# Designs tried in a protein design run: peptides against a protein of PDB entry 4Y8H. Part 4

Target 1, 222 residues: chain A of PDB entry 4Y8H
Amino acid sequence: TTIVGVKFNNGVVIAADTRSTQGPIVADKNCAKLHRISPKIWCAGAGTAADTEAVTQLIGSNIELHSLYTSREPRVVSALQMLKQHLFKYQGHIGAYLIVAGVDPTGSHLFSIHAHGSTDVGYYLSLGSGSLAAMAVLESHWKQDLTKEEAIKLASDAIQAGIWNDLGSGSNVDVCVMEIGKDAEYLRNYLTPNVREEKQKSYKFPRGTTAVLKESIVNICD

## One batch from the design tools (peptide; aimed at target 1 S20)

Design b1_p9_1_s4 (made by RFdiffusion4, then SolubleMPNN; from b1_p9_1, 5 letters changed)
Fold by OpenDDE base, seed 2:
Structure b1_p9_1_s4 (fold): chain B 222 residues (1-222), chain A 9 residues (1-9)
Amino acid sequence: as target 1 above (222 residues)
Amino acid sequence: MYHVVESTA
């Protein structure tokens, strides 16, 4: 997995690859690793796919209830706190490594969470097996005061670095843009750089392609 | 009864 987050001048973007693996096997070529916690708070997940999905759904449900109870829009720091406390309680047994991002009445936010419940804050972050490939791009090209378009490009380039250089990453780039004062823009399959061409040949050969050299029928019921 | 077929590999 390669997941990234990048802050820009008026919001935050997160992005992910779409490969799911089971050891050496590609289990899913186009899985969704971006999860909605609330309308304006999204999360990218690495680690155990079931855990990342389940924990984000659980916290998403609790954030909605909290929002209704407090009569306030959900805050990214509330989601962060709920996630980290939950993960810490399970002492890393919930294999979720998350980049949490969003916009709320206090501004735009970008955080990471590790499975043991530690959290980081930054203007750009990467997690997953492709994180070093992504970080090489981020460290080379990140600057202050990115535009929305520059941030989307930087995030997508960082994900592509994972796609091309990490065995655990592949297929497509998903993007979610959260800009202050706007609805979140979820761009499923924003880039599809690995579309396979139509198969030119069939592996189904007509009967008789393999020559029968000898045939024998043996009766075993004497 | 069993059937044995020798084929090219």
Scores: peptide ipSAE 0.024, ipTM 0.514, DockQ to the pose 0.011
OpenDDE base, seeds 1, 3, 4, 5: peptide ipSAE 0.011, 0.011, 0.008, 0.019; ipTM 0.407, 0.486, 0.398, 0.463

Design b1_p9_2 (made by RFdiffusion4; failed a check: the pose's geometry)
Pose (drawn by RFdiffusion4):
Structure b1_p9_2 (pose): chain A 222 residues (1-222), chain P 9 residues (1-9)
Amino acid sequence: as target 1 above (222 residues)
Amino acid sequence: SVSYGFPPS
């Protein structure tokens, strides 16, 4: 996995590739690694796939209940605190590596969370097997005072460095933009640079090619 | 198990 987060003028953007691996095999060519914790707090996850989804939904659920109890819009630091304390309690056995970003009444925020529970603050971040390819791009092209468009380009360029140069990353680029005072825009498959070429031949078989021993109608009714 | 990839140490 390659995932990034980049701050800009009036908010924060996060991006991720879409490859899932089981060893050297690509298990999923188009999985979403961008998760909604709350409407304006989004999360990019790398590590054990089920852990990143489960820990993100659990905290997302508790944040919703907390938002209702307090009659307030949720803050990113709450998601950060809840996630880090949960992951610390599990001593690194829940393998979730997260970039948490969002906007709230306090402003715009960008954080990263490692599986043992440590958290970091920054204007640009990258995690996952492709993090070095992405960081090399971020360290080369990031500057203070990015516009929204520049931040989106820098984030997807960082993801692309992971897609092309890291065997643990591939397929597409997902992006989510959280800007202050506006709805968060989730850009699923923002870039699709790895479309499979047309196959040379159709392998549709003549009907009857497969030998059948029996048939029967299956009762799915009551 | 399926993995989204782990960061380097």

Design b1_p9_2_s1 (made by RFdiffusion4, then SolubleMPNN; from b1_p9_2, 3 letters changed; failed a check: the pose's geometry)
Amino acid sequence: GVSLGFPPA

Design b1_p9_2_s2 (made by RFdiffusion4, then SolubleMPNN; from b1_p9_2, 4 letters changed; failed a check: the pose's geometry)
Amino acid sequence: AVSLGYPPA

Design b1_p9_2_s3 (made by RFdiffusion4, then SolubleMPNN; from b1_p9_2 with S1A S9A; failed a check: the pose's geometry)
Amino acid sequence: AVSYGFPPA

Design b1_p9_2_s4 (made by RFdiffusion4, then SolubleMPNN; from b1_p9_2, 3 letters changed; failed a check: the pose's geometry)
Amino acid sequence: GVSLGFPPE

Design b1_p9_3 (made by RFdiffusion4; failed a check: the pose's geometry)
Pose (drawn by RFdiffusion4):
Structure b1_p9_3 (pose): chain A 222 residues (1-222), chain P 9 residues (1-9)
Amino acid sequence: as target 1 above (222 residues)
Amino acid sequence: SVSYGFPPS
């Protein structure tokens, strides 16, 4: 996995590739690694796939209940605190590596969370197997005072460095933009640079090619 | 198990 987070003028953007691996095999060519914790707080996850999804939904659920109880819009630091304390309690056995970003009444925020529970603050961040390819791009092209468009380009360029140069990353780029005072825009498959070429031949078989021993109608009714 | 990839140490 390659995932990034980049701050800009009036908010924050996060991006991720879309490859899932089971050893050297590509298990999923187009999985979403961008998760909604709350409407304006989004999370990019790398590590054990089920852990990143489960830990993100659990905290997302508790944040919703907390938002209702307090009659307030959720804050990113709450998601950060809840996630880090949960991951620390599990001593690294829940393998979730997260970039948490969002906007709230306090402003715009960008954080990263490692599986043992440590958290970091920054204007640009990258995690996952492709993090070094992405960081090399971020360290080369990031500057203070990015516009929204520049931040989106820098984030997807960082993801692309992971897609092309890291065997653990591939397929597409997902992006989510959280800008202050506006709805968060989730850009699923923002870039699709790895479209399979047209096959040379159709392998549709002549009907009857497969030998059948029996048939029967299956009762799915009551 | 399926993995989204782990960061370097």

Design b1_p9_3_s1 (made by RFdiffusion4, then SolubleMPNN; from b1_p9_3 with S1P S9E; failed a check: the pose's geometry)
Amino acid sequence: PVSYGFPPE

Design b1_p9_3_s2 (made by RFdiffusion4, then SolubleMPNN; from b1_p9_3, 4 letters changed; failed a check: the pose's geometry)
Amino acid sequence: GVSLGYPPA

Design b1_p9_3_s3 (made by RFdiffusion4, then SolubleMPNN; from b1_p9_3 with S1G S9A; failed a check: the pose's geometry)
Amino acid sequence: GVSYGFPPA

Design b1_p9_3_s4 (made by RFdiffusion4, then SolubleMPNN; from b1_p9_3, 3 letters changed; failed a check: the pose's geometry)
Amino acid sequence: GVSLGFPPA

Design b1_p9_4 (made by RFdiffusion4; failed a check: the pose's geometry)
Pose (drawn by RFdiffusion4):
Structure b1_p9_4 (pose): chain A 222 residues (1-222), chain P 9 residues (1-9)
Amino acid sequence: as target 1 above (222 residues)
Amino acid sequence: SPPPVEYSH
């Protein structure tokens, strides 16, 4: 996995590739690694796939209940605190590596969370097996005072460095933009640079090619 | 049990 977060003028953008691996095999060519914790707090996850999804939904659920109880919009530091204390309690056995970003009444925020529970603050961040390819791009092209468009280009360029140069990353680029005072825009498959070429031949078989021993109608009714 | 699927880190 390659995932990035980049801050800009009036908010924060996060991006991720879409490859899932089981060993050297590509298990999923188009999985979503961008998760909604709350409407304006989004999360990019790398590590054990089920852990990143489960820990993100659990905290997302508790944030919703907390938002209702307090009659307030949720803050990113709450998601950060809840996630880090949960991951620390599990001593690294829940393998979630997260970039948490969002906007709230306090402003715009960008954080990263490692599985043992430590958290970091920054204007640009990258995690996952492709993080060095992405960081090399971020360290080369990031500057203070990015516009929204520049931040989106820098984030997807960082993901692309992971897609092309890291065997643990591939397929597409997902993006989510959280800008202050506006709805968060989730850009699923923002870039699709790895479209399979047309196959040379159709392998549709002549009907009857497969030998059958029996048939029967299956009762799915009551 | 089979190994888990990875978003890898």

Design b1_p9_4_s1 (made by RFdiffusion4, then SolubleMPNN; from b1_p9_4, 5 letters changed; failed a check: the pose's geometry)
Amino acid sequence: SPPPISFGA

Design b1_p9_4_s2 (made by RFdiffusion4, then SolubleMPNN; from b1_p9_4, 5 letters changed; failed a check: the pose's geometry)
Amino acid sequence: SAPPVSFGA

Design b1_p9_4_s3 (made by RFdiffusion4, then SolubleMPNN; from b1_p9_4, 6 letters changed; failed a check: the pose's geometry)
Amino acid sequence: SAPPISFGA

Design b1_p9_4_s4 (made by RFdiffusion4, then SolubleMPNN; from b1_p9_4, 6 letters changed; failed a check: the pose's geometry)
Amino acid sequence: GPPPISFGA

Design b1_p9_5 (made by RFdiffusion4)
Pose (drawn by RFdiffusion4):
Structure b1_p9_5 (pose): chain A 222 residues (1-222), chain P 9 residues (1-9)
Amino acid sequence: as target 1 above (222 residues)
Amino acid sequence: VTVTPTYHP
């Protein structure tokens, strides 16, 4: 996995590749690693796939209940606190590595969370197996006072460094933009640079090629 | 930068 977060003028953008691996095998060519904790707080996850999805939904659920109880829009630091205290309690056995970003009444925020529970603050961040390829790009091209368009280009360029140079990353780039005073825009498959080429031949078989021993109608009704 | 595992099951 390669995932990034980049701050800009009036908000924050996060991005992720879309490859899932089971050993050397690509288990999923197009999985979403960008998760909605609340409408304007989004999360990019790397590590154990089920852990990142489960821990993100659990905190997302508790944030919704907390938002309703307090009659307030949720804050990123609340998601940060809840996630880090949950992951710390599990001593690193829940393998979630997260970049948490969003906008709230306090402003725009960008954080990273490691599985043992430590958190970091920054204007640009990268996690996952492709994090060094992405960080090399971020350290080369990031500057203070990025526009929204520059931040989106820098984030996807960082993801692309992971896609091309890291065997743990591939396929597509997902992006989510959280800008102050506006709805968060989730850009699923923002870039699709790895379209499979047309196959040389159709392997559709002549009907009857497979030997059959029996047939029967299955009752799915009541 | 601490490298973390890739997205896997």

Design b1_p9_5_s1 (made by RFdiffusion4, then SolubleMPNN; from b1_p9_5, 3 letters changed)
Fold by OpenDDE base, seed 3:
Structure b1_p9_5_s1 (fold): chain B 222 residues (1-222), chain A 9 residues (1-9)
Amino acid sequence: as target 1 above (222 residues)
Amino acid sequence: VVVTPSTHP
């Protein structure tokens, strides 16, 4: 997996690759690694796919209840706190490594969470097996005061570095843009650089291509 | 160990 987050002038972008693996096997070529916690708070997940989905759904439900109870829009720091406390309670046995990002009444936020419940903050972040490939791009091209378009490009270029150089990453780039004063923009398959060409040969043969040489009926009951 | 997203069954 390669997941990234990048802050820009008026918001935050997160991006992910779309490969799922089981050891040496590509299990899914186009999985979704971007999860909605609330309308304006999204996360990218690395680690165990079931754990990333389940923990984000659980915290998403609790954030909705908390928002209703407080009569306030959800805050990214509230989601961060709930996630880290839950993950810490399970001592890293919940295999969720998350980049959490969003916009709220306090501004735009970008955080990371590890499975043991540690949290980091930054203007740009990467996680997963492709994180070093992504970070090489981020460290080379990140600057202050990025535009929305520059941040989307930087995030997608960083994911592509994972796609091309990390065995655990591949296929497509998914993006989610969270801009202050706007709805979140989820861009599923924003880039599809790995479209497979048409197979040169069909393996469909006419019926009867393999001849039946002999038939026999045997009674198996005495 | 950054566990690559292994879909554990």
Scores: peptide ipSAE 0.044, ipTM 0.646, DockQ to the pose 0.342
OpenDDE base, seeds 1, 2, 4, 5: peptide ipSAE 0.059, 0.059, 0.037, 0.074; ipTM 0.650, 0.642, 0.638, 0.648; seeds 1, 2, 4, 5 fail the geometry check

Design b1_p9_5_s2 (made by RFdiffusion4, then SolubleMPNN; from b1_p9_5, 3 letters changed)
Fold by OpenDDE base, seed 3:
Structure b1_p9_5_s2 (fold): chain B 222 residues (1-222), chain A 9 residues (1-9)
Amino acid sequence: as target 1 above (222 residues)
Amino acid sequence: VRVTPSTHP
């Protein structure tokens, strides 16, 4: 997996690759790694796919209840705190590594969470097996005061570095843009750089291509 | 810790 987050002047972008793996096997070529916690709070997940999905759904449900109880829009720091406390309770046995980002009444936020419940803050972050490939791009091209378009480009270039250089990453780039004063923009398959061409030949031969040389009928009732 | 979205069975 390669997941990234990038802050820009008026919001935050998260992005992910779309490969799922089981050891050396590509299990899914186009999985979704971006999860909605609330309308304006999204996360990207690395680690165990089931754990990233389940923990984000659980915290998403609790954030909705908390929002209703408090009569307030959800805050990214509330989601961060709920996630880290839950993950810490399970001592890293829930294999979720998350980049959590969003916009709320206090502004735009970008955080990371590890499975043991530690949290980091930054203007740009990467996680997953492709995180070093992504971070090489981020460190080379990140600047202060990025525009929305520059941040989307930087995030997508960082994910592509994972796609091309990390065995655990591949296929497509998914993006979610969270800008202050706007709805979240989820861009599923924002880039599809690995479309397979049409196969030149089919191995589906006409029936009868392999001759039947012998047949026998066996009665199985004694 | 396999930091791969391994669909662990």
Scores: peptide ipSAE 0.048, ipTM 0.685, DockQ to the pose 0.299
OpenDDE base, seeds 1, 2, 4, 5: peptide ipSAE 0.030, 0.068, 0.023, 0.065; ipTM 0.667, 0.690, 0.651, 0.694; seeds 2, 5 fail the geometry check

Design b1_p9_5_s3 (made by RFdiffusion4, then SolubleMPNN; from b1_p9_5 with T6S Y7T)
Fold by OpenDDE base, seed 3:
Structure b1_p9_5_s3 (fold): chain B 222 residues (1-222), chain A 9 residues (1-9)
Amino acid sequence: as target 1 above (222 residues)
Amino acid sequence: VTVTPSTHP
């Protein structure tokens, strides 16, 4: 997996690759690694796919209840706190490594969470097996005061570095843009650089291509 | 060890 987050002038972008693996096997070529916690708070997940989905759904439900109870829009720091406390309680046995990002009444936020419940903050972040390939791009091209378009480009280039150089990453780039004062923009398959060409040969043969040489009926009951 | 997203069954 390669997941990234990048802050820009008026918001935050997260991006992910779309490969799922089981050891040496590509299990899914186009999985979704971007999860909605609330309308304006999204996360990217690395680690165990079931754990990333389940923990984000659980915290998403609790964030909705908390928002209703407080009569306030959800805050990214509230989601961060709930996630880290839950993950810490399970001592890293919940295999969720998350980049959490969003916009709220306090501004735009970008955080990371590890499975043991540690949290980091930054203007740009990467996680997963492709994180070093992504970070090489981020460290080379990140600057202050990025535009929305520059941040999407940087995030997608960082994911592509994972796609091309990490065995655990591949296929497509998914993006989610969270801009202050706007709805979240989820861009599923924003880039599809790995479209497979048409197969040169069909494996469909006419019926009867393999001849039946002999038939026999045997009674198996005495 | 950054576990690559293994879809554990």
Scores: peptide ipSAE 0.038, ipTM 0.651, DockQ to the pose 0.351
OpenDDE base, seeds 1, 2, 4, 5: peptide ipSAE 0.042, 0.038, 0.030, 0.048; ipTM 0.646, 0.646, 0.674, 0.633; seeds 1, 2, 5 fail the geometry check

Design b1_p9_5_s4 (made by RFdiffusion4, then SolubleMPNN; from b1_p9_5, 4 letters changed)
Fold by OpenDDE base, seed 4:
Structure b1_p9_5_s4 (fold): chain B 222 residues (1-222), chain A 9 residues (1-9)
Amino acid sequence: as target 1 above (222 residues)
Amino acid sequence: MVVTPSTHP
């Protein structure tokens, strides 16, 4: 997995690759790694796929209840606190590594969370097996006061570095843009750089290609 | 075998 987050002048963008794996096996070529916690708070997940999905859904449900109870829009710091306390309680046994981002009445926010419940803050972040490939792009091209378009490009270039250089990353780029005063923009398959060409061979053979040399029917039921 | 978006650390 390669996941990234980038702050820009009026919001935050997160992005992810779309490969899931089972050891050396590609399990899914186009999985979704961007999860909605609330309408304006999204998360990118690395680690165990089931844990990233389940923990984000659990916290999303509790954030909705908290929003109703307080009569306030959900805050990114509330989601961060709930996620880290939950992960810390399970001592790293919930294999979720998360980039949490969003907009709320206090502004735009970008955080990361590790499975043991530690948290970081930054203007740009990367996690997953492709994080070093992504970070090489981020460190080379990040600047202060990015536009929305520059931040989407930087995030997508960083994900592509993971796609090309990390065995655990691949296929497509998903993006979610959270801008202050707007709805979240979820861009599923924003880039599809790995469309496979038509297969050169068909393995459909006519009936009788394998000759039957001898047949015997044995009844094995008395 | 567990489905993962990435290799476990």
Scores: peptide ipSAE 0.050, ipTM 0.727, DockQ to the pose 0.164
OpenDDE base, seeds 1, 2, 3, 5: peptide ipSAE 0.046, 0.042, 0.031, 0.029; ipTM 0.724, 0.716, 0.644, 0.619; seeds 1, 3, 5 fail the geometry check

Design b1_p9_6 (made by RFdiffusion4; failed a check: the pose's geometry)
Pose (drawn by RFdiffusion4):
Structure b1_p9_6 (pose): chain A 222 residues (1-222), chain P 9 residues (1-9)
Amino acid sequence: as target 1 above (222 residues)
Amino acid sequence: SPPVSYGAP
């Protein structure tokens, strides 16, 4: 996995590739690694796939209940605190590596969370097996006072460095933009640079090619 | 069976 977060003028953007691996095999060519914790707090996850999804949904659920109880829009630091304390309690056995970003009444925020529970603050961040390819791009091209468009380009360029140079990353780029005073825009498959070429031949078989021993109608009714 | 991974750092 390659995932990034980049801050800009009036908010924050996060991006991720879409490859899932089981050993050297690509298990999923187009999985979503961008998760909604709340409407304006989004999370990019790398590590154990089920852990990142489960820990993100659990905290997302508790944030919703907390938002209803307090009659307030959720803050990113709450998701950060809840996630880090949960991951610390599990001593690194829940393998979630997260970049948490969003906007709230306090402003725009960008954080990273490692599986043992430490958290970091920054204007640009990258995690996952492709993090060094992405960081090399971020360290080369990031500057203070990015516009929204520059931040999106920098984030997807960082993801692309992971897609092309890291065997743990591939396929597409997902992006989510959280800008202050506006709805968060989730850009699923923002870039699709790895479209499979047309196959040389159709392998549709002549009907009857497969030998059959029996048939029967299956009762799915009551 | 081993779990599916998005790849850790």

Design b1_p9_6_s1 (made by RFdiffusion4, then SolubleMPNN; from b1_p9_6, 3 letters changed; failed a check: the pose's geometry)
Amino acid sequence: SSPISLGAP

Design b1_p9_6_s2 (made by RFdiffusion4, then SolubleMPNN; from b1_p9_6, 4 letters changed; failed a check: the pose's geometry)
Amino acid sequence: APPISLGGP

Design b1_p9_6_s3 (made by RFdiffusion4, then SolubleMPNN; from b1_p9_6, 4 letters changed; failed a check: the pose's geometry)
Amino acid sequence: APPISFGGP

Design b1_p9_6_s4 (made by RFdiffusion4, then SolubleMPNN; from b1_p9_6, 3 letters changed; failed a check: the pose's geometry)
Amino acid sequence: SPPISLGGP

Design b1_p9_7 (made by RFdiffusion4)
Pose (drawn by RFdiffusion4):
Structure b1_p9_7 (pose): chain A 222 residues (1-222), chain P 9 residues (1-9)
Amino acid sequence: as target 1 above (222 residues)
Amino acid sequence: SAYVEPTAS
């Protein structure tokens, strides 16, 4: 996995590749690694796939209940605190590596969370196996006072460095933009640079090619 | 509300 977060003028953008691996095998060519914790707090996850999804949904659920109880819009630091204390309690056995970003009444925020529970603050961040390819791009091209468009280009360029140069990353680029005073825009498959070429031949078989021993109608009714 | 899309195995 390659995932990034980049801050800009009036908010924050996060991006991720879409490859899932089981050893050297690509298990999923187009999985979503961008998760909604709340409408304006989004999370990019790397590590154990089920852990990132489960820990993100659990905290997302508790944040919703907390938002209702307090009659307030949720803050990113609450998601950060809840996630880090949960991951710390599990001593690194829940393998979730997260970049947490969003906007709230306090402003725009960008954080990273490692599985043992430590958290970091920054204007640009990258996690996952492709993090060094992405960081090399971020360290080369990031500057203070990015516009929204520049931040989106820098984030997807960082993801692309992971797609092309890291065997743990591939396929597409997902993006989410959280800008202050506006709805978060989730850009699923923002870039699709790895479209499979047309196959040389159709392998549709002549009907009857497969030998059959029996048939029967299956009762799915009541 | 929160949302998570599952990854295929």

Design b1_p9_7_s1 (made by RFdiffusion4, then SolubleMPNN; from b1_p9_7, 6 letters changed)
Fold by OpenDDE base, seed 4:
Parts: C-alpha cells; structure tokens; sequence
Structure b1_p9_7_s1 (fold): chain B 222 residues (1-222), chain A 9 residues (1-9)
C-alpha cells in the first residue's frame, strides 16, 4: 500500500493506491483504501485490510454519537484520540496504519497513526510499503502554501511513485479533498494509469481440441 | 489445513 496526506492553503488532501494482496497474490486490483469517519473527516488505511476497515467504522460510529451528544461537528483530534487509544489497547495486534485528515470548526488537520498507538503530525505524510517511494516525491516537491490543485497533483504523483516502485502498491489513484467551508470531495479512481490493452489471443478452443486417448470408468464406491 | 493468508492493504 501507498497512502499519503498533504495539507494545502485551505484544507487537506489524502490519496491512496488500489492494490490489495494476499501474500504474493493480488487479491483486488481496485480496492478502496479511503474511509469516511465523518462527512468531513476521512482516513487512508494500510496494513490488515479487515482491521483498517473495522477500526475506522467503529470510531466513525462513536464519533457520530459524540457529535450528537455534544451538539458539535466532529473534530479530527477527537477521531485521532479515539483511534490511538483503541489501537494502543490492543498493543499493535490490530494491524491498522492510518493517515487521518479532515476539516472541522478549528481548521484543517493531518495526522498519522501506527498500530501500536503512536501518532504523528505534519504538512505531508506517507505510510505503507510504498511510503519511501512516496516520501521521495514529497520531499522533492513539497512547498509551503500549496494550492488545492498543487496538493492534488503532489499527492497523486506520490501515490504513483508507490504504484511503479512498490510491489504492494498498484493500479489506480483514489483521492479525497477536504476544503474548509466545503463538502468533502471523494474522487474514486481519480487516475487509472494501468488499463490493460486488449489481449492478442482468445483462449477459447473448440470442443475436442484435447484428444481423449483412453477412457476407463472405475467404481470407487462400496 | 492450509495456512490462512490475510488480505493486506
């Protein structure tokens, strides 16, 4: 997996690739790694697929309850705190590595969380097996006071670095943009750079292509 | 039985 987050002048963008694996097997070529915690708070997940999905749903549910109880819009720091406390409780056994981002009444925010419950803050972040490939791009091209368009471009370029250079990353780029004063913009398959060309051969053969040389029927029942 | 291989992202 390659996941990234980038802050810009009026918000935050997160992005992810779309490959899932089972050991050496590509399990899904177009999985969704961006999860909605609340309408304006989204998360990108790396690690165990089931854990990333389950933990974000759990915290999303609790954030909604908290919002109703307090009569306030959810805050990113509340989601961060709930996630890290939950992950810490399970001592790294919940294999979720998350980039959490969003906008709330206090502004725009970008954080990361590791499975043991540690958290980081920054203007740009990357996680997953492709994180170093992504970070190489981020460190080379990030600047202060990015526009929305520049941040989307930077994030997508960083994800592509993972797609091309990390075995655990592949296929497409998903993006979610959270700008202050606007609804979140979820851009599923924002880039699809790996569409396969038409196969050169059909592998459907006429019946009888493989000759039957001999046939025997053996009764293996009592 | 076969080992369970988890799905990773």
Amino acid sequence: as target 1 above (222 residues)
Amino acid sequence: GPEVVPTKK
Scores: peptide ipSAE 0.449, ipTM 0.872, DockQ to the pose 0.070; fails the geometry check
OpenDDE base, seeds 1, 2, 3, 5: peptide ipSAE 0.438, 0.442, 0.439, 0.447; ipTM 0.869, 0.874, 0.870, 0.870; seeds 1, 2, 3, 5 fail the geometry check

Design b1_p9_7_s2 (made by RFdiffusion4, then SolubleMPNN; from b1_p9_7, 6 letters changed)
Fold by OpenDDE base, seed 4:
Structure b1_p9_7_s2 (fold): chain B 222 residues (1-222), chain A 9 residues (1-9)
Amino acid sequence: as target 1 above (222 residues)
Amino acid sequence: GPEVIPTKK
């Protein structure tokens, strides 16, 4: 997996690749790694697929209840705190590595969380097996006061670095943009750089293509 | 039996 987050002048963008694996097997070529915690708070997940999905849904549910109870829009730091406390409680056994981002009444925010419950803050972040490939791009091209368009491009370029250079990353780029004063913009398959060309041959053959050379019938009943 | 390999992202 390659996941990234990038802050820009009026918000935050997160992005992810779309490969899932089972050991050496590509399980899904177009999985979704961006999850909605609340309407304006999204996260990207790396690690165990089931854990990332389950933990984000759990915290999303609790955030909604908290929002109703307090009569306030949910805050990114609330989601961060709930996630890290939950993950810490399970001592890294819940294999979720998350980039959490969003906008709330206090502004735009970008954080990361590791499975043991540690958290980081930054203007740009990457996680997953492709994180070093992504970070190489981020360190080379990140600057202060990015525009929305520049941040989307930077994030997508960083994800592509993972797609091309990390075995655990592949296929497409998903993006979610959270700008202050606007609805979140979820861009599923924002880039699809790995569309396969048409196969050169059809592998459907007529019946009888493989000749039967000999036949024997064996009774296996008592 | 076969080993169960978890799905990773």
Scores: peptide ipSAE 0.487, ipTM 0.894, DockQ to the pose 0.069; fails the geometry check
OpenDDE base, seeds 1, 2, 3, 5: peptide ipSAE 0.417, 0.476, 0.480, 0.244; ipTM 0.864, 0.895, 0.890, 0.815; seeds 1, 2, 3, 5 fail the geometry check

